# Designs tried in a protein design run: peptides against a protein of PDB entry 5HOI. Part 79

Target 1, 351 residues: chain A of PDB entry 5HOI
Amino acid sequence: FRYMPFSPAGTPFGFTDRRYLTMNEVGYVSTVKNSEQYSITVSFFDVGRFREYHFEDLFGYDLCFLNEKGTLFGQSKTGQIQYRPHDSIHSNWTKIIPLQAGERITSVAATPVRVIVGTSLGYFRSFNQFGVPFAVEKTSPIVALTAQNYRVFSVHYSQFHGLSYSLSELGTSSKRYYKRECPLPMSLPNINSDMKKDANLDYYNFNPMGIKSLFFSSYGDPCIFGSDNTLLLLSKWRSPEESKWLPILDSNMEIWKMSGGKETTDIHVWPLALAYDTLNCILVKGKHIWPEFPLPLPSEMEIRMPVFVKSKLLEENKAILNKKNEIGADTEAEEGEEDKEIQIPVSMAAE

## One batch from the design tools (peptide; aimed at target 1 L283 K285 E300)

Design b1_p27_3_s3 (made by RFdiffusion4, then SolubleMPNN; its pose is not in this set)
Fold by OpenDDE base, seed 5:
Structure b1_p27_3_s3 (fold): chain B 351 residues (1-351), chain A 27 residues (1-27)
Amino acid sequence: as target 1 above (351 residues)
Amino acid sequence: SSAARREERRKKIREEFAKRVAELLKE
């Protein structure tokens, strides 16, 4: 296992010279390899609110976090970070994070009021929006970060304990924990079953945790979207005893339902944000589970509790079809390749 | 009602998403 730099909804290069460093509801950040240099572009979905900008990257930034006020960049190996406000009135700043031998920055996050840096050795570093340090804390190894206002959602990895999470608030004088290194019930990527397709191996090498994205909902609830394409939401996190992860969307099931029960193995959801009762996402068609270039327009998916399992429905529908064929066996059914559209039960289309 | 407007919005989102999935299945 290697600690890889993680950014929310970041994509690998694959066989290309370009990738997305990050994307969310605000926009998307791309980088292009130009020999020994990189060109970074910060693009926005609301073109009326923000102006697209680009710059030459001499450092090879491999970490990024986009918010409504600016973009944070990081270089995982050198420890360099840069904050670039979207408004030209505010100055850019650069800082070097001191790294130990073999330490990497694994994730960065930024809000209008906080900058957070997490490392492979579990150093959690907090700053204000101007890069003034508040504290350094030692935690379990950090693999992913997101932040909203003063709140931070962190994912940790231990070789012995697997995935854990923390939810904290970075006040002016102190850090408060709502959750501290609690078990995260997210499935890790299965190397043996799913990696038979080269495209899945490339993505695994880029992101071995399979965390496609993590964000806060519009209500301020931590959300995570794993390799199983299930959106998990942390409910009731203010009450430690009542706090639970809710599977609020099975995106593979939802695409399958919306197709009329057709084969949809080449249609993928790429998560951006959760706004109220809808997941903002990119629908991806093709071999790669991540969006390529140009970026498709975002789509909205309604959130639903996954009550039904696709495999069980397919088995039930096959059993119904087999019973119909046993009753109908007296008529010479010509071998028409009827694409057996698995009729979604009308009861499931109404829920 | 506020509930009826929310349900109408969810219905529209579902219809637009189903349309987009149907477009991608033809590609």
Scores: peptide ipSAE 0.536, ipTM 0.927, DockQ to the pose 0.768
OpenDDE base, seeds 1, 2, 3, 4: peptide ipSAE 0.535, 0.534, 0.531, 0.535; ipTM 0.924, 0.925, 0.924, 0.925

Design b1_p27_3_s4 (made by RFdiffusion4, then SolubleMPNN; its pose is not in this set)
Fold by OpenDDE base, seed 4:
Structure b1_p27_3_s4 (fold): chain B 351 residues (1-351), chain A 27 residues (1-27)
Amino acid sequence: as target 1 above (351 residues)
Amino acid sequence: SAAAAELARRAAIRKELAERIAELLKE
């Protein structure tokens, strides 16, 4: 096993001079090899909201994270990171992360308020959006990161314990754990079965964990999409004892169904984001399981959420709270922390 | 109704996905 730099939905070079460093619902970041340098382009799906930009990369950035406010770049071996706001109002900043001998940055994440760096030795480094450091924590080796607002979803790897995950919140004063290095029930790539195709070996060498992407849903739930093409969602993460991974989409089965039961072994799903009840993804035709150039238009796949749309439950809970306030019951309105997990009524959990 | 609009939205998503898969199967 080798620790490789991971970025959400990043693609290998393969036999080409270009790849996607990352892609999500905001856009896609590409890099092209130009002799000893790289040219990076940051492209957006909403061309009305954002302007595409490019720059010359002399460092060979192999890590990337794109959000609505900027792009974080990282170089896994040198420890260099760069944050580039999409607007011209805020300045770019660069920082060197101190690395030990043989240590690599394995993943980076950025939100409008936090920058996170994870390493092969399990150093978890947090910064604000301006590159001011908050903390350094030692964890199990980090293989993947994503973040939304103040929340971080981290995937860890141990040779003895396999994959684990953490879910944490990076407040101003302290890090809170909702989950800390809990077992991650994701299937690892099977070298012996899948490697009959050279294309699968190339992808395995690029990403030995087979994590195509990880993200937070629009509802703030951690999601992971592995080599088995199953979308897993972490449900009930605010209740440590009730938390479970839900297989909310088998994308291979969905493509097969939607084809009318045809052979679809050469059609692949490349995940971007989970928006409400739809997986935003790229459909890829061919031997490679990842998108090539030009990037195809995104497609939407309906997920089979359990019947409770979190939005309806929020509206119902707000309506119940408003009715309780009208009835003049001196039940102290516990300020509805928007962060309280919506309790599904027991009557609804049985269907 | 909001429920009818949601069913129509989901039906449209499924239709578009099926069309896109059918295009890719011709390549």
Scores: peptide ipSAE 0.614, ipTM 0.947, DockQ to the pose 0.502
OpenDDE base, seeds 1, 2, 3, 5: peptide ipSAE 0.613, 0.612, 0.613, 0.615; ipTM 0.946, 0.947, 0.946, 0.947; seed 5 fails the geometry check

Design b1_p27_4 (made by RFdiffusion4)
Pose (drawn by RFdiffusion4):
Structure b1_p27_4 (pose): chain A 322 residues (1-190, 198-318, 341-351), chain P 27 residues (1-27)
Amino acid sequence: FRYMPFSPAGTPFGFTDRRYLTMNEVGYVSTVKNSEQYSITVSFFDVGRFREYHFEDLFGYDLCFLNEKGTLFGQSKTGQIQYRPHDSIHSNWTKIIPLQAGERITSVAATPVRVIVGTSLGYFRSFNQFGVPFAVEKTSPIVALTAQNYRVFSVHYSQFHGLSYSLSELGTSSKRYYKRECPLPMSLPNDANLDYYNFNPMGIKSLFFSSYGDPCIFGSDNTLLLLSKWRSPEESKWLPILDSNMEIWKMSGGKETTDIHVWPLALAYDTLNCILVKGKHIWPEFPLPLPSEMEIRMPVFVKSKLLEENKEIQIPVSMAAE
Amino acid sequence: DALMERIEEGLKKRDGTSYKKLKKLQE
C-alpha cells in the first residue's frame, strides 16, 4: 500500500495546474504549477484581520496546515518544512525532517504553540512554534494529523488493525495519551472521482477538532463523525451527527442530485462551515465559493416518510421534535 | 443558480434540537 500526502480539505490537481493544499475556517491555501516551480497563495475569509499574500515555492510543498497564527508547509519527499507566521513580527523558520529509505511525510499540523510532523514509518516529531524539538516518538504509520492548542488527533493505518486513531495532549511536562490507537469506524471508499481517491485513498476529506475541542472526521461517506466522551476511555463513542447527503436532499426538495457536494472546513458548536461544490467533481474549484453553514442533524430522517408528509421538504413536527 | 439559491436559503434556518440531543448524549 502506498501512503499519500494528506492535508485537511486538500484537493488534487486533476487536469489543471493548481489545487488546494489545505482549507478550513481560517482561509484556504492554493498552489499553482509555475513552469518548474510553484506559486503558493495563502488566503483568508476574515479579510479584515489578515492580509492575503503569496510567495514562490522552490521546493514543491504538498503538505499544509493552517491556523489563526501561521501557516505550516511541508514536502512529502525531501522532508523540508517551513512555518510562516501571518504577522511579519515573527520570522519564518525552516527545518528538514530526517527520512529513511521510502519514508514519506504523510501529514503535518500546527497550533500557535506546537508543530507536528507525521511520517509513513510512524515517526511523530513535535516542535514549538519556533522549531525547537521536544521529542521524537515512534508510533504506528500516521496518515492524518490535526491539532488544537496542545492536543493532537492522529489517524494511523496498518495492515492488521486497519484505521485507528490516537488522541494525546502535548503538555509542558510530557506527552499524555487520552486514547491510544482505538478503532476509527470511518467508512472507507468502496468512476469520475478516481482522481480524488488516488490523491486521498482513505477518503478522509478533512478532520479537525470542533470549536469546543472535540475530535471530528469527515470521510468519503459524507457523514460528520464526532468523538464523544473521549476523556473517559471506557465511554468513548463516535457519533454520526450530520448526513450531509440527506441535508442536500432535503433542501433540494427531495430530488436526487449528482452535482451538489459538501467540502468540510470546521465544526462550530452545531454548524458545519463548508464549501458547497457544484459540478461533476466532489472537490471545490477555482475560484473558491463563499463558505456555507450547514446545521448538524441527527441521522433520524427517513426519505420515504418525508415524501409522504409533503404530499423545501417539509418535516413533520412530530418527527422534527424527536 | 435557482437551485443553489434555494439550498443556501434553507441552510440558513435554525432549530437546535439535534444539537440539544447531542449534549444529552455527551452527558

Design b1_p27_4_s1 (made by RFdiffusion4, then SolubleMPNN; from b1_p27_4, 12 letters changed)
Fold by OpenDDE base, seed 2:
Structure b1_p27_4_s1 (fold): chain B 351 residues (1-351), chain A 27 residues (1-27)
Amino acid sequence: as target 1 above (351 residues)
Amino acid sequence: DEELEKILEGAKKRDGTSYEKILELKK
């Protein structure tokens, strides 16, 4: 296993000179490789509220976090971080995070009030928005971070214990834990089944945890979207004993429904954010499970608990088809068995 | 749905229990 730099909804280069460093509900950050340099663009979905900006990257930033006030960049190997406010009123700042031999920055997060750096050795470093340090804590190895306001959602990895998570609040003088290194019930990518396609191997090499994105909902609840394309939300996180992960969307099931019950292998959900009861996402069409250039317009997918088993829906549709056939209109049984569009009941599409 | 919006507004102060209610209304 190798610790790779993680950014929310970041994409690999693949066979191209360009990738997305990160994307969310605010916008998307792209980098283009030109020889030994990189050109970074910070783009926004709300073009009326924010102005797109560009800069030359001489450091090769491989970590990024975008918020409504600025963009945090990081270089996983050198430990360099840079914060760039979107507004020109505030100055950019740069800092070097001290790294031990073999240590890597694995994830960075930024809010309007906090900057967080996590490492492969489990160093959790917190700063204010001006790069003034608050604390350094030693945790289990950090593989992903996200933050909203004062709250931090961290994912940890141990070779012995697998994935765990923490939910913490970074006050001025103290860190409060709501959850501390609790088991994370997320499936890891299955190398033997999933890596049969070259595109899946390329993505696995970029992101071996299969965490496509990590964010807080619009209500401030921790969300994770794994390689299984299921959106998990942490419910009751203020109650230590009652907290549970809820599967609030099976995006593969929703794509299957949208396709009239046809197996589709060329449509993929790429998560951006959870706004209220809708997953903001990019619908990716093609060989790669990640968006290419240009970025498609965001789509909304309504959350639904995956109560429907695909097998039951197929059985119910077969039963409906059999009942329609028993109400015998004598019309010729043309043998075209394969292309029978599953009529998804309108109630299941509209609720 | 006004009831969904009220649940959602009440949710801004809650600990994910809002989503349990949203998911109950969508059953």
Scores: peptide ipSAE 0.163, ipTM 0.713, DockQ to the pose 0.048
OpenDDE base, seeds 1, 3, 4, 5: peptide ipSAE 0.009, 0.020, 0.033, 0.021; ipTM 0.360, 0.486, 0.604, 0.455; seed 5 fails the geometry check

Design b1_p27_4_s2 (made by RFdiffusion4, then SolubleMPNN; from b1_p27_4, 14 letters changed)
Fold by OpenDDE base, seed 4:
Structure b1_p27_4_s2 (fold): chain B 351 residues (1-351), chain A 27 residues (1-27)
Amino acid sequence: as target 1 above (351 residues)
Amino acid sequence: DEEIKKILEGAKKKDGISAAKIEKLKE
């Protein structure tokens, strides 16, 4: 297994000179490769609130985290990080994270009050928004980070134990754990089934964990969106014994339902954020499971517990159609094989 | 794309699991 740099909703280059370093509800960060240099653009969905800006990247930043106050960049191999406030009143700062031989920065996160760096050796480094260090902790190898305010959600990987997660609060004087290296019940990408398409292999090489994104909900719950396209939400995390991962959205099931029960293989959900009861996402159509350029407009997908099985919905719709045909048998209208959209009963949406 | 547009329109028309249902699922 190879530790790769992870950023929330980051995309690979693929066959292009450009990719998204990260995207979320605030905006998206793109990088374009120009020979040995990169041009980075920080774009925002609310163009009235923030102005797009760009800069030349001589370091080849491969890690990024965007928040409402600034953008954190990182270079996985060199250990360089840069924080760029969106407001010109605050100065940019750069720091080098000391790395051991073979160590990589695997993920970075930033809030208005904290900067977090995680590494392939499990070094967890915390800073304030000005790059002043708080602490260094040794954990299991970190593969992904996100943060909201003082709270950090970290994903860890061990070859022996698989995926685990931690949830912590970074106070002024101490780190508190709500969860510490607990098992993460997320499916890993299946190389044999999923890699039949070259595009999936390219994505797997970019992101071997298949974590498309992780974020905190608007309510401050940890969320993760894996390769199975299921949104998991950590409920009851304040009560360690009661905490559970809830599959709050099967996006493949929702796409199938919204397509009238048609199997679509070219529509993909790319997660941005969870706001209240809606997944903010990019709907991607094409060969690649990730958005290309230009970025499509964000979409909202309502969260739904996957209580229903496709087969049952098909059987129920077949039974409804048969009943309609039995009642309609007196009218000779050979209305053709119209693409009978599967009407999902509204009652099944309300439970 | 008309298919994406139908999907988007379908997403907007469904009554959300209210914040209260999410809290109940957390219970």
Scores: peptide ipSAE 0.017, ipTM 0.435, DockQ to the pose 0.651
OpenDDE base, seeds 1, 2, 3, 5: peptide ipSAE 0.017, 0.015, 0.013, 0.016; ipTM 0.437, 0.425, 0.416, 0.437

Design b1_p27_4_s3 (made by RFdiffusion4, then SolubleMPNN; from b1_p27_4, 13 letters changed)
Fold by OpenDDE base, seed 1:
Structure b1_p27_4_s3 (fold): chain B 351 residues (1-351), chain A 27 residues (1-27)
Amino acid sequence: as target 1 above (351 residues)
Amino acid sequence: DKEIEQILAGAKKKDGTSYQKILELQK
């Protein structure tokens, strides 16, 4: 197994010279290969609030985290990190994270008040927004990080135990755990079934955990979006015994509903954020499951628990069609096999 | 693309599934 650098909603290069390092509700960070260097652009969805900026990257940053105050960059192999405030009032800073032989930075996160670095050996390093260190903790190997304010959602991987998660709060004096290395009920990418398409292999090599993104909701709940295209939300995390993962959106099912029950294989949901009751996402059309250039406009998809079985809806619609054909048998209108939109009952759309 | 527009039009239809309703189902 190879630990790969993870950034929320980051995309591979594929066959191109460019990729997204990260994207979320604030904006998107792109990098372009230019011989021996990279050009990084930090772009924003709210162009009235923030100004796009670019810089030359001589280090080859492969980790990124964007927030409303700045962008954190990291280089997984060298241990270099850079924080760039969006506002010119605050200075950029750089730091080298000490790495052991074979250790990699696997994920970075930044809030307006904290910087977090996670590694393939499970080193969890915390800093303030100015790069002043708070603590170093050794955990299970970290594969993904996100943070909101003082809270950190971390995903861990063990070859023996699979995926686990932690939810912690980084106060001024101490780290509090709400959850510590609890099992994460997310499916890993199925190498045997999903790798039949070359595009899936490229994505798997970039992100072997299949975590497209992880974020906190607008209400401060940890969210994760895996390779199964299901949005999981951690509910009741303040009560450790009552805490559960909720599948709040099956995005494949929602695409299927919205297409009138057509099997669409070329439309993909790329998650950005959960804002209230809506998944902010990019709808991607094409062979790749990730957005290419230029970035499509963000879309909003309402969260819906997958309370119905697709097979039952198909059987019910066939039964309705057969009854209509039995009643209509006297009119030989060979109206062709037009892909009759599956009428999804409004009740199942409203629950 | 008409299909993306239909999906977007579907995604914009507020059904009664709110995060609040999901929270209520947990109670």
Scores: peptide ipSAE 0.019, ipTM 0.402, DockQ to the pose 0.650
OpenDDE base, seeds 2, 3, 4, 5: peptide ipSAE 0.016, 0.011, 0.016, 0.014; ipTM 0.371, 0.354, 0.400, 0.380

Design b1_p27_4_s4 (made by RFdiffusion4, then SolubleMPNN; from b1_p27_4, 14 letters changed)
Fold by OpenDDE base, seed 1:
Structure b1_p27_4_s4 (fold): chain B 351 residues (1-351), chain A 27 residues (1-27)
Amino acid sequence: as target 1 above (351 residues)
Amino acid sequence: DPEIEKILAGAKKRDGTSAAKIAELKS
């Protein structure tokens, strides 16, 4: 296993000179290789609220986190981080995170009030929005971070224990845990099945955990979207004994429904955020499971518990079609090749 | 179900209806 720099919804370069460093509901950060330098662009979905900006990156930032107030950049090998406010009122700041031999920054997160750095050795470093340090804690190796206000959702990896998660609140005086290194019931990428496609191997080499994104919902619930394309939400996290992960969306099932029950291999959900009852996402068309350039407009996908079994819906529709054919045998109606749309129950049809 | 729609429309307006409750109501 190799620790790789993780950013929420970040994309690989693939065979191109460009990639997304991160994307979410606020916008998207792209980087373009130019010899030994990079050109970074910070773009926004709300063009009325924010102005796009760009800069030259001499450091090769491979970590990024975007919020409504600024962008945090990090370089996984050198330990350099930079915070860039969107508004020119506040100054940019740069800091070097001290790294041990072989240590890497694996993830960074930023809110309007906190900056968090996680490493491959499990150093959890917290700062205020001005880069003033609060604390350093030693945890299990950190592979992903997200944050909202004072709350941090961290994903950890151990070769012996697999994936775990923590949910913490970074107050002014102390860190409170709601959950501390609890098992994360997310499936890891299946190397034997998923890696048969070259495009999936490139993505696995970029993101070996298959965590496409993690975020807090608009209600402040931790969410994670893995390689299985299922959105997991941590419910009841304020009550540690009652806390459970809920599969609130199977995006493969929703794509299958949207296609009238046809198997599609060229449509992929790329998660951005969860707003109320809808997953904000990019619908990716093509060979790659990640968005290319230009970025498509965001789409909304309604959350639904995956209670329907695809096989049962196919059997029921086959039984309905067989009954129609048994009744229709006496009338020479040339019913043309009507595209056999699967009758999805109205309760499960998108309005 | 018009009751589920009314609960969902009410849930969209209530600060504090978790996405989990919305997903449970749509199941």
Scores: peptide ipSAE 0.048, ipTM 0.536, DockQ to the pose 0.071
OpenDDE base, seeds 2, 3, 4, 5: peptide ipSAE 0.005, 0.019, 0.034, 0.030; ipTM 0.370, 0.456, 0.446, 0.688; seeds 2, 4 fail the geometry check

Design b1_p27_5 (made by RFdiffusion4)
Pose (drawn by RFdiffusion4):
Structure b1_p27_5 (pose): chain A 322 residues (1-190, 198-318, 341-351), chain P 27 residues (1-27)
Amino acid sequence: FRYMPFSPAGTPFGFTDRRYLTMNEVGYVSTVKNSEQYSITVSFFDVGRFREYHFEDLFGYDLCFLNEKGTLFGQSKTGQIQYRPHDSIHSNWTKIIPLQAGERITSVAATPVRVIVGTSLGYFRSFNQFGVPFAVEKTSPIVALTAQNYRVFSVHYSQFHGLSYSLSELGTSSKRYYKRECPLPMSLPNDANLDYYNFNPMGIKSLFFSSYGDPCIFGSDNTLLLLSKWRSPEESKWLPILDSNMEIWKMSGGKETTDIHVWPLALAYDTLNCILVKGKHIWPEFPLPLPSEMEIRMPVFVKSKLLEENKEIQIPVSMAAE
Amino acid sequence: ESEEKEEKLKEDLETLNEEHEEKEEEE
């Protein structure tokens, strides 16, 4: 099996010279093939706070993670990473991650206080926001990483357990695991979207902590999974809290559509900030549309019963209250 | 609050469809 470079809400090149590296509630990072180099553009949705800028990529970064304080880039092959703070007060720094034979950097993540690099051999290298290393750890092969403040949500893969996840906190003292390689019941992919599932074999469209600090993941099944009771290991449950396919179906008047798709950015309490993509492909294009907000609904709505009540989809009060 | 969120999502979808039809007409 070949591990692929993962970034949250990343898009493939397809038949174009440009794609999105990473995408969330802060903004979007795109890269354009420029003859032999690349042109990386860092954009923001709150235009008033940060200024959109661009720079020339002489290395071919294919890994990226964006937070409110800076942008982290990474190269899956050479192992070079660069952290660019949004403000000009703080300097950019660059490090090169040691990679063994065939070892690839599969995912990177950054917070205002931590930088995380994961490799295909299971190396977990962590730094502060300035590049000072804390500890090098060996874990299962990492396929996806996201972090918030001091906490890290890592998704692992092997030929035995399949997909597993670890939830840990990088405290000032030492590293503490909340959950260590527990089952991750995310649906795996089972065509016009072939380009995407070669770029992202797991179908993990994005994963992120919620605005209130709960781990979330958005697989190819277009269902938002939220980790509940992660503080008590014996009570941990993955809860499906939004069937985005059902929502587009309800808002489209019960019509099956093959051209409307959801691209996850982040979860804010009960609202999924996303990009509504119109077209044959399931990933967003250029220019990037304005973000949309989709309220989470428990998957308790049946299509057949909703069609009877309407004879936008009206929902019976008795069912809506449930 | 919930009804306002549904209305906003509906308006986003209508805008998305209008923009897609305008592109097809320009082509």

Design b1_p27_5_s1 (made by RFdiffusion4, then SolubleMPNN; from b1_p27_5, 18 letters changed)
Fold by OpenDDE base, seed 3:
Structure b1_p27_5_s1 (fold): chain B 351 residues (1-351), chain A 27 residues (1-27)
Amino acid sequence: as target 1 above (351 residues)
Amino acid sequence: SSAEKRERFLKQLKELEEKAKEEEAKK
């Protein structure tokens, strides 16, 4: 296993000179390689609220976090971070995070009030929005971070214990834990099955945890979207004993249902955010599971717990078709086989 | 409505398929 820089919904370069550093409900940050430098563009979905801007990156930023107030950049190897407010009122600031030999910044997060840096050695560094440090804490190795307001959702990885998570609140004087290095019931990428496709290998090398994104919901619940394309929500986290992960969307199943049960092996969900009852996402068609350029318009997908098994629905529909063919041998309805929408049984739609 | 969400999704899927065909036709 190698610790790689993680940014929410970041994409690899692949065979191109360009990639998305991060994307969410606010917008998307792209970088284009130009010889030894990069050109970074910060784009927004609400073009009326924010003005797109770009700058030359001489450092090769490989970490990014976008929020409604600014963009945090980081360089995983050098430890450089830069915060760029979207407004012209606040100045940009740059800082070097001290790294030990072999240490990498693995993830960065920023809110309007906090900046967080996580490392491959498990150093958790907190700052205010102006880059004033609060504390340094030693945790298990950090692989991903997201933050909302004062809350931080961190994902940790140990070779011995697998994935864990923490949920903390960064007050003015102290860090409070709601959850501290608790087991995270997320499936890791299956190297043996997924590596059969070159595109999956490229993505695995970019993101070996398979975490496409993590975010807080509009209600402030931690969400994670793994390589299994299942959206997990941490429910009841305020009550540590009652807290549980809920699989609130199987995106592969939902695409398959919405397509009328057609084969959708080339259609992928790229998660952006969870707003109320809808996953904001990019639909991707093609060889790569990540969006290319230009970025498609965001789509909305309704959250629903995966109660239905595709195999059972296919068997039931085959049984219904066979019964119709046994009864309907006399009706020459040449209605083309290709557009038969898989009817979800009404009994299953009412639960 | 759930029906309007589905119709919007199917429209977006169709637009995505059309764009993918246009990109394949440009190669």
Scores: peptide ipSAE 0.098, ipTM 0.707, DockQ to the pose 0.638
OpenDDE base, seeds 1, 2, 4, 5: peptide ipSAE 0.071, 0.094, 0.086, 0.086; ipTM 0.680, 0.690, 0.695, 0.684

